# Peptides against a protein of PDB entry 4DOW, part 26

Target 1, 157 residues: chain A of PDB entry 4DOW
Amino acid sequence: TFSWVGRPLPNRKQFQQMYREICMKINDGSEIHIKVGQFVLIQGEDNKKPYVAKLIELFQNGAEVPPKKCARVQWFVRFLEIPVSKRHLLGRSPPAQEIFWYDCSDWDNKINVETIIGPVQVVALAPEEVIPVDQKSEETLFVKLSWNKKDFAPLPP

## One batch from the design tools (peptide; made by RFdiffusion4, then SolubleMPNN)

Design b1_p12_3_s3 (from b1_p12_3, 6 letters changed)
Fold by OpenDDE base, seed 3:
Structure b1_p12_3_s3 (fold): chain B 157 residues (1-157), chain A 12 residues (1-12)
Amino acid sequence: as target 1 above (157 residues)
Amino acid sequence: MSPVEIQEKLLS
């Protein structure tokens, strides 16, 4: 169950009410609050690992019937989501914890909040920094580079 | 999902 936290933010978009925070109620009755700017895991397809995204906007879409709670996101991609024919462009075998900033607009960046599994920690690193791979950091994802379907590039500001 | 469930999904 998802519910808005706080009052709608001022905006000029028709049919939309924007929010800063949403509450996710879990099966055990506990609540997780997720805010704009945080990273989340999104339900994957079939047996695929969850997608990773940064929340850019939280809004209720009044154009839909019934109105839906939505989010606009910045996508990240896992290495295995990159086409096999292009993976060699990285020039190295990345650890499982590495993800990449998706620098393309061909993906729909609007999601239903019901597809959110939960929050996840994403840490930006400089190219020379080593990704720690141990049990304690296994839950953390790391990003160094962007992917634009053609090549890898330095992480955007 | 709970933190445990999130971890399981992340590692799956």
Scores: peptide ipSAE 0.023, ipTM 0.653, DockQ to the pose 0.048
Fold by OpenDDE base, seed 1:
Structure b1_p12_3_s3 (fold): chain B 157 residues (1-157), chain A 12 residues (1-12)
Amino acid sequence: as target 1 above (157 residues)
Amino acid sequence: MSPVEIQEKLLS
């Protein structure tokens, strides 16, 4: 169950109410609040691992009947999600914790909030920074580069 | 699975 937290933000977009925060109610009775700017895991396709995304907008789409709770996201991709034929372009074997900023427009960046599994921690690093691989840091994903289906590149400013 | 458990699974 998902519900908006707070009142709609000022917005010019027709048929859309924008929010800063949403609440996920879990079966055990606990609640998780997720805000714009946080990173989340999104339900994947059959036999696929969850996707990683950054929440850019939270909005209710009033153009639909009934209105749907939606989000706009910035997608990330894991190394193992990149085609085998392209992985060599990285020039190194990344740790399992590394993900890549998806710099393509072919993926729809609008999702239903119902597909959100939960929050995940993502930390941006400069290319020269070392990804810490210890027990404490193994719950954190790291991003250094973008991927545009053709090559890897430094993260956008 | 909890988000933490899912994350651990992804990183394992």
Scores: peptide ipSAE 0.019, ipTM 0.606, DockQ to the pose 0.045; fails the geometry check
Fold by OpenDDE base, seed 5:
Structure b1_p12_3_s3 (fold): chain B 157 residues (1-157), chain A 12 residues (1-12)
Amino acid sequence: as target 1 above (157 residues)
Amino acid sequence: MSPVEIQEKLLS
């Protein structure tokens, strides 16, 4: 169950009501609060790892009947989501914890909040920084580069 | 809670 936290933010978009924070209710009755700017895991296809995204906007779409709780996201991609024929362009074998900023506009960046699995930690690193791979950091994801379907590049500003 | 634990306990 998802519910809005706080008052709606001022905006001029017709049929949209924006929020800063949303609450996830879990089985034991406890609550997890997720805010704009945080990173989340999004439900993937069957037998696929969850997608990774940064929350850009949280909004209720009043054009839908009934109104739908939605989010606008910045997508990230896992190495194994990149076509096999393009993976060599990285020039190295990345650790499983590395993800890439998806620098394309061909993906729909609107999601239903119901597809959010939960929060995840994402840390941006310089290219020369080593990604720590240990038991304590296995749940943390790291991003060094962007991917634009053609090549890898430094992170966008 | 880990992302896996959150997923397992997610109500809706």
Scores: peptide ipSAE 0.030, ipTM 0.712, DockQ to the pose 0.057; fails the geometry check
Fold by OpenDDE base, seed 4:
Structure b1_p12_3_s3 (fold): chain B 157 residues (1-157), chain A 12 residues (1-12)
Amino acid sequence: as target 1 above (157 residues)
Amino acid sequence: MSPVEIQEKLLS
């Protein structure tokens, strides 16, 4: 179950109410609060790992019937989501914890909040920094580069 | 697009 936290932010969009925070209630009755700017895991297809995204906007879409709780996101991609024919362009074998900033507009960046699995920690690193791979860092993802369907590049500003 | 925010750095 998802519910808004706090009052809607000032906004001039006719059919949208924007929020800074949403509450996710899980099975045991505990609550997880997720804010704009945080990173989340999004439900993937069957037998596939969850998608990774940064929350850019939280809003209720009143143009839909019934109104939907939505988010606008910046997508990341996992290495295995990149076509096999393009993976060699990285020039190295990345660890499982590495993700890439998706620098394309061909993906719909609007999601239903019901697809959010939960928050995840994402850390930006310089290309020369080593990604720590141990028990303490198992749940943390790391990003060094962007991917634009043509090549890898340093992270955008 | 906004730059990727650094939430935390893991210290060894």
Scores: peptide ipSAE 0.016, ipTM 0.486, DockQ to the pose 0.027

Design b1_p12_3_s4 (from b1_p12_3, 6 letters changed)
Fold by OpenDDE base, seed 3:
Structure b1_p12_3_s4 (fold): chain B 157 residues (1-157), chain A 12 residues (1-12)
Amino acid sequence: as target 1 above (157 residues)
Amino acid sequence: MSPVEIQKKLLE
């Protein structure tokens, strides 16, 4: 179950009521609060690892009946989501914790909040910084580069 | 396209 936290933010977008925070109630009755700017795991296909995204906006889409709780996201991609024929362009074998900023607009960046599995920690690193691979950090994801379907590049500002 | 749709297309 998902519910809005706080009052809607002022905005001029028709049919969109914007919020800063949403509450996710999970099976054991506990609640997780997720805010704009945080990173989340999005449900993937069967037998596939969850997608990774940064929340840019939280909004209720009043154009739908019934209204839907939605989010706009910045997508990240896992290495295994990159086409096999292009993976060599990285020039190295990345650790499992590395993800890439998806620098394309061909993906729909609107999601239903019901697809959110939960929050995840994402840390941006400089190219020269080493990604820790110890067990304690395995739950943390790291991003150094962007992927634009053609090549890898330094992270956007 | 959604990421899921793209993933399906890549697997074709």
Scores: peptide ipSAE 0.021, ipTM 0.605, DockQ to the pose 0.225
Fold by OpenDDE base, seed 5:
Structure b1_p12_3_s4 (fold): chain B 157 residues (1-157), chain A 12 residues (1-12)
Amino acid sequence: as target 1 above (157 residues)
Amino acid sequence: MSPVEIQKKLLE
C-alpha cells in the first residue's frame, strides 16, 4: 500500500494535491519512504527488467474518479530498450549498469505509484568516469548520456 | 534494502 507522508505542498494546479514524500508499505510490515528527486524502479512488462525513473512530482490526481496517487517522472532507458538498429550509435558496449536519460516526449511521464517497485540508486557520471562493475555496486545504475531516439548526447544539465 | 530485496518482499 501507498500513503502520503506529510501535508500537501502548496500548488496552483486544479484537482491536484502535491506531496514531497510517499510511504510504501511492504508485506512484511516494513515501510519504505520515497521522496521527490529519488530514483525508482517501475514495473515493466512481463519478463523484462523494470523501468527506471526519477520522481519529479508526487501528487494525488483528483480529476480522476476515484482519485489516484500519481507521480510525474523523468524516464531513463536501458540499453536493451533501445532499438537494435540504433544501438551502434553508442560506439561502445555499455555495461549492464548503464542507463540513459530519455530525452523524448512521446512517453507519458505520469505513472500510478502502485507501479513503483522500489527505490534505486542512480549516479550521474562524466563521460570519462569509469562505471564500477563490482559486486558492491551491482545494485547501482549509472548514467552518462541521454537518448532522444535519434542519437546519444551528453547529459542534460 | 536493495531493489531486489524490495521486489522480493512485495511478492511475498
Scores: peptide ipSAE 0.027, ipTM 0.684, DockQ to the pose 0.054
Fold by OpenDDE base, seed 2:
Structure b1_p12_3_s4 (fold): chain B 157 residues (1-157), chain A 12 residues (1-12)
Amino acid sequence: as target 1 above (157 residues)
Amino acid sequence: MSPVEIQKKLLE
């Protein structure tokens, strides 16, 4: 289950209440707090790895009946989510931990918070920095480049 | 389109 933490933030959007933080209660009864600006894993299709996204906004959409807890996100893509025919454009074989900033607006960046399965650590690196591949960083994802469906590019500033 | 929908389309 998901519940808002704190008071709604001031905003001009009718039918929307914005929040800074949400609480996710997991199966064992423990609670995980997720804030705007953090990275999360989002449930994908069966037998596929979760999607990766950065939380940009947390809001309750009061225009829907009943109101829904939603998030606006910046999407990231895994290498295997890039079409096979274009993967060669990277010019290297990335480690499994590398993800890419999705630099397109064709994806709906609004999600239901129910699709969030948990937080994840994402670290931005310079192109020359080596991605550590050890057990300690196994759960950490790294981003060096963006992907805009045409080519790879340096990360946005 | 959602990422899922786009991914399905692109990976066909």
Scores: peptide ipSAE 0.022, ipTM 0.628, DockQ to the pose 0.212
Fold by OpenDDE base, seed 1:
Structure b1_p12_3_s4 (fold): chain B 157 residues (1-157), chain A 12 residues (1-12)
Amino acid sequence: as target 1 above (157 residues)
Amino acid sequence: MSPVEIQKKLLE
């Protein structure tokens, strides 16, 4: 179950109510609050691991009947989600914790909040920074580069 | 499975 936290933010978009925070209630009755700007795991397809995304907007889409709780996201991809034929373009074997900023418009960046599994920690690093791979940091994902389906590039500002 | 558990599996 998902519920908005707080009142709608002022906006000029017709049929949309913007929010900063949403509450996810899980089966055991506990609640997890997720805010704009945080990173989340999104339900994957069959035989696919959950997707990683950054929440850009939280909004209720009033154009739908009934209104839907939605989010606009920035997608990330894991190395294993990149086509095998193009993985060599990275020039290295990344650790499992590394993800890439998806710099393409072919993916719909609008999702239903019901597809959110939960929050995840993502840390941006400079290319020269080493990804810490230890037992304590294995719960954190790291991003150093973008991927645009053609090549890898430095992270956008 | 909790988000933390899912994340751990993704990093395995």
Scores: peptide ipSAE 0.022, ipTM 0.581, DockQ to the pose 0.045; fails the geometry check

Design b1_p12_4_s1 (from b1_p12_4, 8 letters changed)
Fold by OpenDDE base, seed 2:
Structure b1_p12_4_s1 (fold): chain B 157 residues (1-157), chain A 12 residues (1-12)
Amino acid sequence: as target 1 above (157 residues)
Amino acid sequence: LSPVEIQELKLK
């Protein structure tokens, strides 16, 4: 289950109440707090790895009946989500931990918070920085580049 | 938790 943490943030949107934090109660009864600006894994299709996203906004959409707890996200894409015909544009074989900033507007960036699986650590690296591949870094994803469906590009500083 | 471990989490 999901519940809002704290007081709603001021905003102009008539039917939206914005929050900075949400509480996710997991199966063992423990709670995980997720904040705007953090990265999350989002439930994917069956037999596929979860999507990766950065939380931009947390809001309750009061325009819907009943109101829904939602999030606005910045999408990331896994290498294997990129069309096979374009993967060569990267010019290298990325490690499994590498993801890419999705620089397109064709994807709906509003999600239901119920699709959030949990938090994940994402670290931005310069192109020349080595992605560590060891047991200690296994939990961390890394991003160096953006993908805009046409080509890869360096992340803005 | 690793991304793999997180996938196994079930939400209430």
Scores: peptide ipSAE 0.038, ipTM 0.715, DockQ to the pose 0.061; fails the geometry check
Fold by OpenDDE base, seed 1:
Structure b1_p12_4_s1 (fold): chain B 157 residues (1-157), chain A 12 residues (1-12)
Amino acid sequence: as target 1 above (157 residues)
Amino acid sequence: LSPVEIQELKLK
């Protein structure tokens, strides 16, 4: 179950009520609060790892009947999600914890909040910084580059 | 929570 936290933020978008925070309640009754700007895991397809995304906006879409709780996201892509024929463009074998900023507009960046599995930690690193790989660090994902379906590039500012 | 633990969360 997902519920808005706080009152809607002022905005000029018709049929949309924007929020800063949403609460997801799990079966044991505990609650997890997720805010705009945080990173989340999104439900993947069968036999696929969850997608990774940064929450840009949280909003209720009043144009739908009934209104839907939605989010606008910035997508990230896992190395194994990149076509096999293009993986060599990275020039190295990335650790499993590395993800890439998806710099394309072909993916719909609007999601239903019900597809959110939970929060995840994502840390941006400079290209020269080493990704720490240990059992304790396995909880954190790291991003150093962007991917635009053609090549890898430095992270956007 | 680890990504694995998050995947196992049962959402209400």
Scores: peptide ipSAE 0.037, ipTM 0.711, DockQ to the pose 0.060; fails the geometry check
Fold by OpenDDE base, seed 3:
Structure b1_p12_4_s1 (fold): chain B 157 residues (1-157), chain A 12 residues (1-12)
Amino acid sequence: as target 1 above (157 residues)
Amino acid sequence: LSPVEIQELKLK
């Protein structure tokens, strides 16, 4: 179950009521609060690892009946989501914790919040920085580069 | 929560 936290933010978008925070109630009754700017795991396809995304906006879509709780996201991609024929362009074998900023607009960046599995920690690193592989860091994802379906590039600012 | 733990979460 998802519910809005706080009052809607002022905005001029018709049919979109914006929020800063949403509450996710999970099966054991506990609650997880997720805010704009945080990173989340999004439910993937069958037998696929969850997608990774940064929350850009949280909004209720009043144009739908019934209204839907939605989010706009910045997508990230896992290395294994990149076509096999293009993976060599990275020039290295990335650790499992590395993800890439998806620098394309061909993906729908609107999601239903009900597809959110939960929050995840994502840390941006400079290209020369080493991704830690210790047990403590295995729960954290790291991003160093972007992927635009053609090549890898430095992270956007 | 780790990504593995999160993946096991069941939403209400």
Scores: peptide ipSAE 0.039, ipTM 0.720, DockQ to the pose 0.061; fails the geometry check
Fold by OpenDDE base, seed 5:
Structure b1_p12_4_s1 (fold): chain B 157 residues (1-157), chain A 12 residues (1-12)
Amino acid sequence: as target 1 above (157 residues)
Amino acid sequence: LSPVEIQELKLK
């Protein structure tokens, strides 16, 4: 179950109420709060690793009937989501924890919050920084580069 | 939580 936390934020968008935070209630009764700016895992295809995204906006879409709790996201891609024919462009074999900023507009960046699996930690690193791969860091994903369907590039600011 | 652990969470 997802519920808004706090009052709607002032906005000028028609048919939308924007929020800063949403609460996910887990079956055991515990609650997870997720805020704009945090990173989340999004339900992927069956038997696939979840997608990774940064929450840009949380909003209730009143244009839909019934209204839906939605989010706008910045997508990230896993290395294995990149076409096999282009993976060589990275010039290295990335660790499993590395993801890439998706720098394309061809993907719909609107999601239903119900597709959110939960929060995840994403850390931006400079190219020269080493990605930790030990057990203590296994919960964290790291991003150094962007991917624009053509090539890898330095991470946008 | 690890990504795999998060995926196993059951949401109400």
Scores: peptide ipSAE 0.038, ipTM 0.718, DockQ to the pose 0.062; fails the geometry check

Design b1_p12_4_s2 (from b1_p12_4, 8 letters changed)
Fold by OpenDDE base, seed 2:
Structure b1_p12_4_s2 (fold): chain B 157 residues (1-157), chain A 12 residues (1-12)
Amino acid sequence: as target 1 above (157 residues)
Amino acid sequence: MSPVEIAEKKLA
């Protein structure tokens, strides 16, 4: 179950109410609050690992009946989501914790909030920084580069 | 645990 937190933000978009924060109630009854700017795991397809995304907008889409709670996201891609034929372009074997900023517009960046599994920590690193593999770091994903379906590139600002 | 495993545990 998802519910908005706080008052709608001022906006001029017709049929859209903007929000800063949403509350997710999970099976044990506890609540998780997620804000714009945070990273989340999105439900993957059958037998696939969850997608990783950064929330850039939370909004209620009044153009639909009934209105739907939605989000706009910046997608990240896991190494294993990159085509096998292109993986060699990285020039190294990344740890499982590494993800890549998806620098393409071919993916719809609108999601239903109901697809959100939960929050996840994502940390940006410089290319020369080593991804830690200790127990504490296992809860964190790391991003160094972007992927634009053609090549890897420095992370955008 | 990985973030995925943590998420799965929370939803279990």
Scores: peptide ipSAE 0.029, ipTM 0.692, DockQ to the pose 0.054
Fold by OpenDDE base, seed 5:
Structure b1_p12_4_s2 (fold): chain B 157 residues (1-157), chain A 12 residues (1-12)
Amino acid sequence: as target 1 above (157 residues)
Amino acid sequence: MSPVEIAEKKLA
């Protein structure tokens, strides 16, 4: 179950109410608060790992009946989501913890908050920095580069 | 867009 936290933010988009924070209630009754700017895991397809995204906006879409709780996100892509024919462009075999900033506009960046699994830790690193592989970092994802369906590049500004 | 920053994972 998802519910808004706080009052709506001022905005001028018709049929949309923006929020800074949302509350996710888990089966055991505990609650997790997720804010704009945090990173989250999004439900993937069957037998696939969850997608990774950064929350850019939280909003209620009043154009739908009934209104829907939505989010606008910046997508990240896992190495295994990149076509096999393009993976060699990285020039190295990345660890499983590495993800890439998706620098394309062809993906819909609007999601239903119901697809959010939970928060995840993402750390930005310089290309020359080593990704830790200790137990404390096993659940942490790391990003060094962007992917634009053509090549890898430094992170966008 | 905003730059990628460090985000902490919260556990229930």
Scores: peptide ipSAE 0.031, ipTM 0.641, DockQ to the pose 0.038
Fold by OpenDDE base, seed 1:
Structure b1_p12_4_s2 (fold): chain B 157 residues (1-157), chain A 12 residues (1-12)
Amino acid sequence: as target 1 above (157 residues)
Amino acid sequence: MSPVEIAEKKLA
């Protein structure tokens, strides 16, 4: 179950109420609070790892009946999600913890919040920085580059 | 544990 936390933020978008935070109540009754700007795992397709995304907006879409709790996200892509024919463009074998900023508009960036599995930690690094691959950091994902379906590039500012 | 495993554990 998902519920809004706090009052709606001031906005000028018709039929949309924006929020800063949402509460996810899980099976054991505990609650997880997720805020705009945090990173989340999104339910993937069958036999596929969850998608990784950064929450850009949390909003209730009043244009739908009934109103839907939604999020607008910035997508990331895992190396194994990149077409096999393009993976060589990276020029290296990335660690399993590396993800890439998806720099394309062909993916719908609107999701239903019920597809959120949970939060995840994502850390941006400069290309020269080493991705730590130890027991302490195995729960963290790292991003150094963007992917635009044609090539890899430095991260957006 | 991987991030996916951690998330799955929380929801279990």
Scores: peptide ipSAE 0.032, ipTM 0.700, DockQ to the pose 0.053; fails the geometry check
Fold by OpenDDE base, seed 3:
Structure b1_p12_4_s2 (fold): chain B 157 residues (1-157), chain A 12 residues (1-12)
Amino acid sequence: as target 1 above (157 residues)
Amino acid sequence: MSPVEIAEKKLA
């Protein structure tokens, strides 16, 4: 179950109400609050790991009946989501915790909030920084580069 | 469509 936290923000978009925060109630009855700017795991396809995304907007889509709770996201891509024929362009075997900023517009960046599994920690690193592989950071994801379907590049500012 | 929406459509 998902519910908005706080009042709608002023905006110019028709049929949309914008919010800063959403609350998700999980099976044990506890609540998790997620805000714009946080990173989340999104439900993946069968037998695939969840997608990773940064929340950039939370909004209710009033054009739908009934209204839908939605989010606009910046997608990240896991190494194994990159086509096999292009993986060699990285020039190295990345650790499992490395993800890449998806720098393409071919993916719709709007999702239903019901597809959110939960929050995840994502840390940006410089190319020369080593990704830690200790037990503390096993569940932390790291991003150094962007992927634009053609090549890897330094992270956008 | 987003990857999630595509996946949901495939499973529908």
Scores: peptide ipSAE 0.018, ipTM 0.609, DockQ to the pose 0.471

Design b1_p12_4_s3 (from b1_p12_4, 7 letters changed)
Fold by OpenDDE base, seed 2:
Structure b1_p12_4_s3 (fold): chain B 157 residues (1-157), chain A 12 residues (1-12)
Amino acid sequence: as target 1 above (157 residues)
Amino acid sequence: MSPVEIQEKKLE
């Protein structure tokens, strides 16, 4: 179950109410609060790893019947989501914890909040910084580069 | 809870 936290933010979009935070209630009764700007895991297809995204906006879309709780996101891609024929462009074998900023507009960046699995930690690193691969950092994802379906590029500082 | 732990739980 998802519920809005706080008061709606001012906006000029008709039929939309924007929020800064949403509460996700888990079956054990615990609650997780997720805010705009945080990174989340999004439910993937069957037998696929969850997608990674940064929350840009949280809003209720009143234009839909019934109204839906939605989010606008910035997508990230896992290395294995990149076409096999293009993976060599990275020039290295990335660790499993590395993800890439998806720099394309061909993907719909609006999601239903019900697809959110939970929060995840994403850390931006400079190209020369080493990605720590230890048990303590196993749950942390790291991003150094962007991917635009053509090539990899340095992540803007 | 870690993302893995959260994923294992059913959302209400």
Scores: peptide ipSAE 0.023, ipTM 0.662, DockQ to the pose 0.057; fails the geometry check
Fold by OpenDDE base, seed 4:
Parts: C-alpha cells; sequence; structure tokens
Structure b1_p12_4_s3 (fold): chain B 157 residues (1-157), chain A 12 residues (1-12)
C-alpha cells in the first residue's frame, strides 16, 4: 500500500499533482518513506532480478480513472541486461553489485509506484575505485559508467 | 532492512 506524504507541490500540469515523498506500508505494520532523488528497486519479469532506478518525480495522474500514483525515473541497467554480443565492450568481468547508467530514451521512464519493491543504496565511484564485495556491503549497488546501447562511457556530469 | 527483506514484507 502506497500513500502520499505531505502537501502537493506547486505545478502547472492540469491533471497531475506532484509530491516529494511517498509512504510504503509493509506487512508488519511498519512504514518506509521514499523521496524524490532516492534509488529504488522495481519489480522485474518473472525470472529476472529487479530493475534499478532513481526517482525523478512522484505524481498522481488524474487523467486516469481511477487516479494513478506514478513516478518518473532514471533507469540503470544490470550487466546481464546488456546484449550478450556487446558485453565484451566492458573489457572486464564486473562484480554482481555493479550497475550502469542507462543513457538512452527508448525506455518509458514512467512507472506505477506499485511496482516499487523498496529503496536501495547506489554509490557512484570513479573508474579506479574498487567495488567492495564483502558480506557487509552486499546490499549496496555501485555505478562507474553509462551504457548507451553502443558502448560504455564515463558517467554523465 | 535489506532490499530482499523489503520485497518479502511488502504489503501490496
Amino acid sequence: as target 1 above (157 residues)
Amino acid sequence: MSPVEIQEKKLE
């Protein structure tokens, strides 16, 4: 269950109400608050790991009936989501915790908040920095590069 | 809570 936190933000879109924060209700009765700018896991397909995304906007879409709680996101990709024929372009075998900034516009960046599994920590690193892969940091993801469907590149500024 | 734990405990 998801519910808005706080008052709607000022905006000029007729059928959209924007918010800074949303509350996610959990089975044990506890609540998790997620804000714009945080990273989240999005439900993947049946046999695939969850997608990773950064929240850019939280909004209620009043043009739909009933109104839908939505988000706009910046996508990240896991190494295994990259086509097999192009994985060699990385030139190394990445650790499981590495993700890549998706630098393409061919993916719909609008999601339903119901697809959010929960928050996740994403840390940006320089190419020369080592990704810690010990048990203590297994829940943290790391990003060094972008992927634009043609090649890998340094992170966008 | 870890992402896995959150997934398992999600109400909806």
Scores: peptide ipSAE 0.024, ipTM 0.660, DockQ to the pose 0.058
Fold by OpenDDE base, seed 3:
Structure b1_p12_4_s3 (fold): chain B 157 residues (1-157), chain A 12 residues (1-12)
Amino acid sequence: as target 1 above (157 residues)
Amino acid sequence: MSPVEIQEKKLE
């Protein structure tokens, strides 16, 4: 289950109550708190790996019946999510830990919080920085570039 | 808790 933490943030958005933090309860009774600005894994489709996203907003959508706990996200893409025909544009074989900032608006960036699997660590690196690939760092994802469906580019500010 | 561990658990 998911529950809001704290009081709603001040906002003027009709039908929306915004929050800074949400709590997800796992079947073993443990609780995980996730805040705006953190990175999360989102449930994938079929046998696909989970999606990666940064939480931009947490809000309850009162326009829905019943009201839904939602999040607005910045999407990231895994290399294997990029069309095969365009992967060569990277000019290298990225490590499995590398993800890319999705620089397009064609994807719906609103999700139901129930699709959140859990938090994940994402580290931004300069192009010249080496991605560590040791076992200790395998749980961390790294981003150097953006992908806009046409080409790879430096990360946005 | 690692992402892998979380993924293996059912959310309530």
Scores: peptide ipSAE 0.021, ipTM 0.649, DockQ to the pose 0.058; fails the geometry check
Fold by OpenDDE base, seed 1:
Structure b1_p12_4_s3 (fold): chain B 157 residues (1-157), chain A 12 residues (1-12)
Amino acid sequence: as target 1 above (157 residues)
Amino acid sequence: MSPVEIQEKKLE
């Protein structure tokens, strides 16, 4: 289950209550707190790895009945999520840990928090920085570039 | 908890 942590943040959106933090409770009784600005894994499709996203907003959508706990996210894409016909545009074979800032508006950036699997570590690197690939850091994802469905580009500021 | 560990747990 998911529950809000703390009081709603002041905002002027009519049907939305914004929050800084949400708590996800695991069946063993443990709790994980996730905050705006953190990166999360989102439930993927069958036989697909989870999606990666950065939490931009946490809000309760009062326009729905009953109200839904939602998040607004910045999407990232894995290399294998990029169409095969366009992967050559990267000009290199990326490590499995590399993801790309999704710089398109065709994806809905509003999600239900129930699709959140859990937090994940994402580290931004300069293009010249080497991605450390070892067993100890295999769970950390790295981003150097953006992808806009046409080409790769330097990371947005 | 690691992402792998979290994925193996059922959420309430």
Scores: peptide ipSAE 0.022, ipTM 0.656, DockQ to the pose 0.056; fails the geometry check

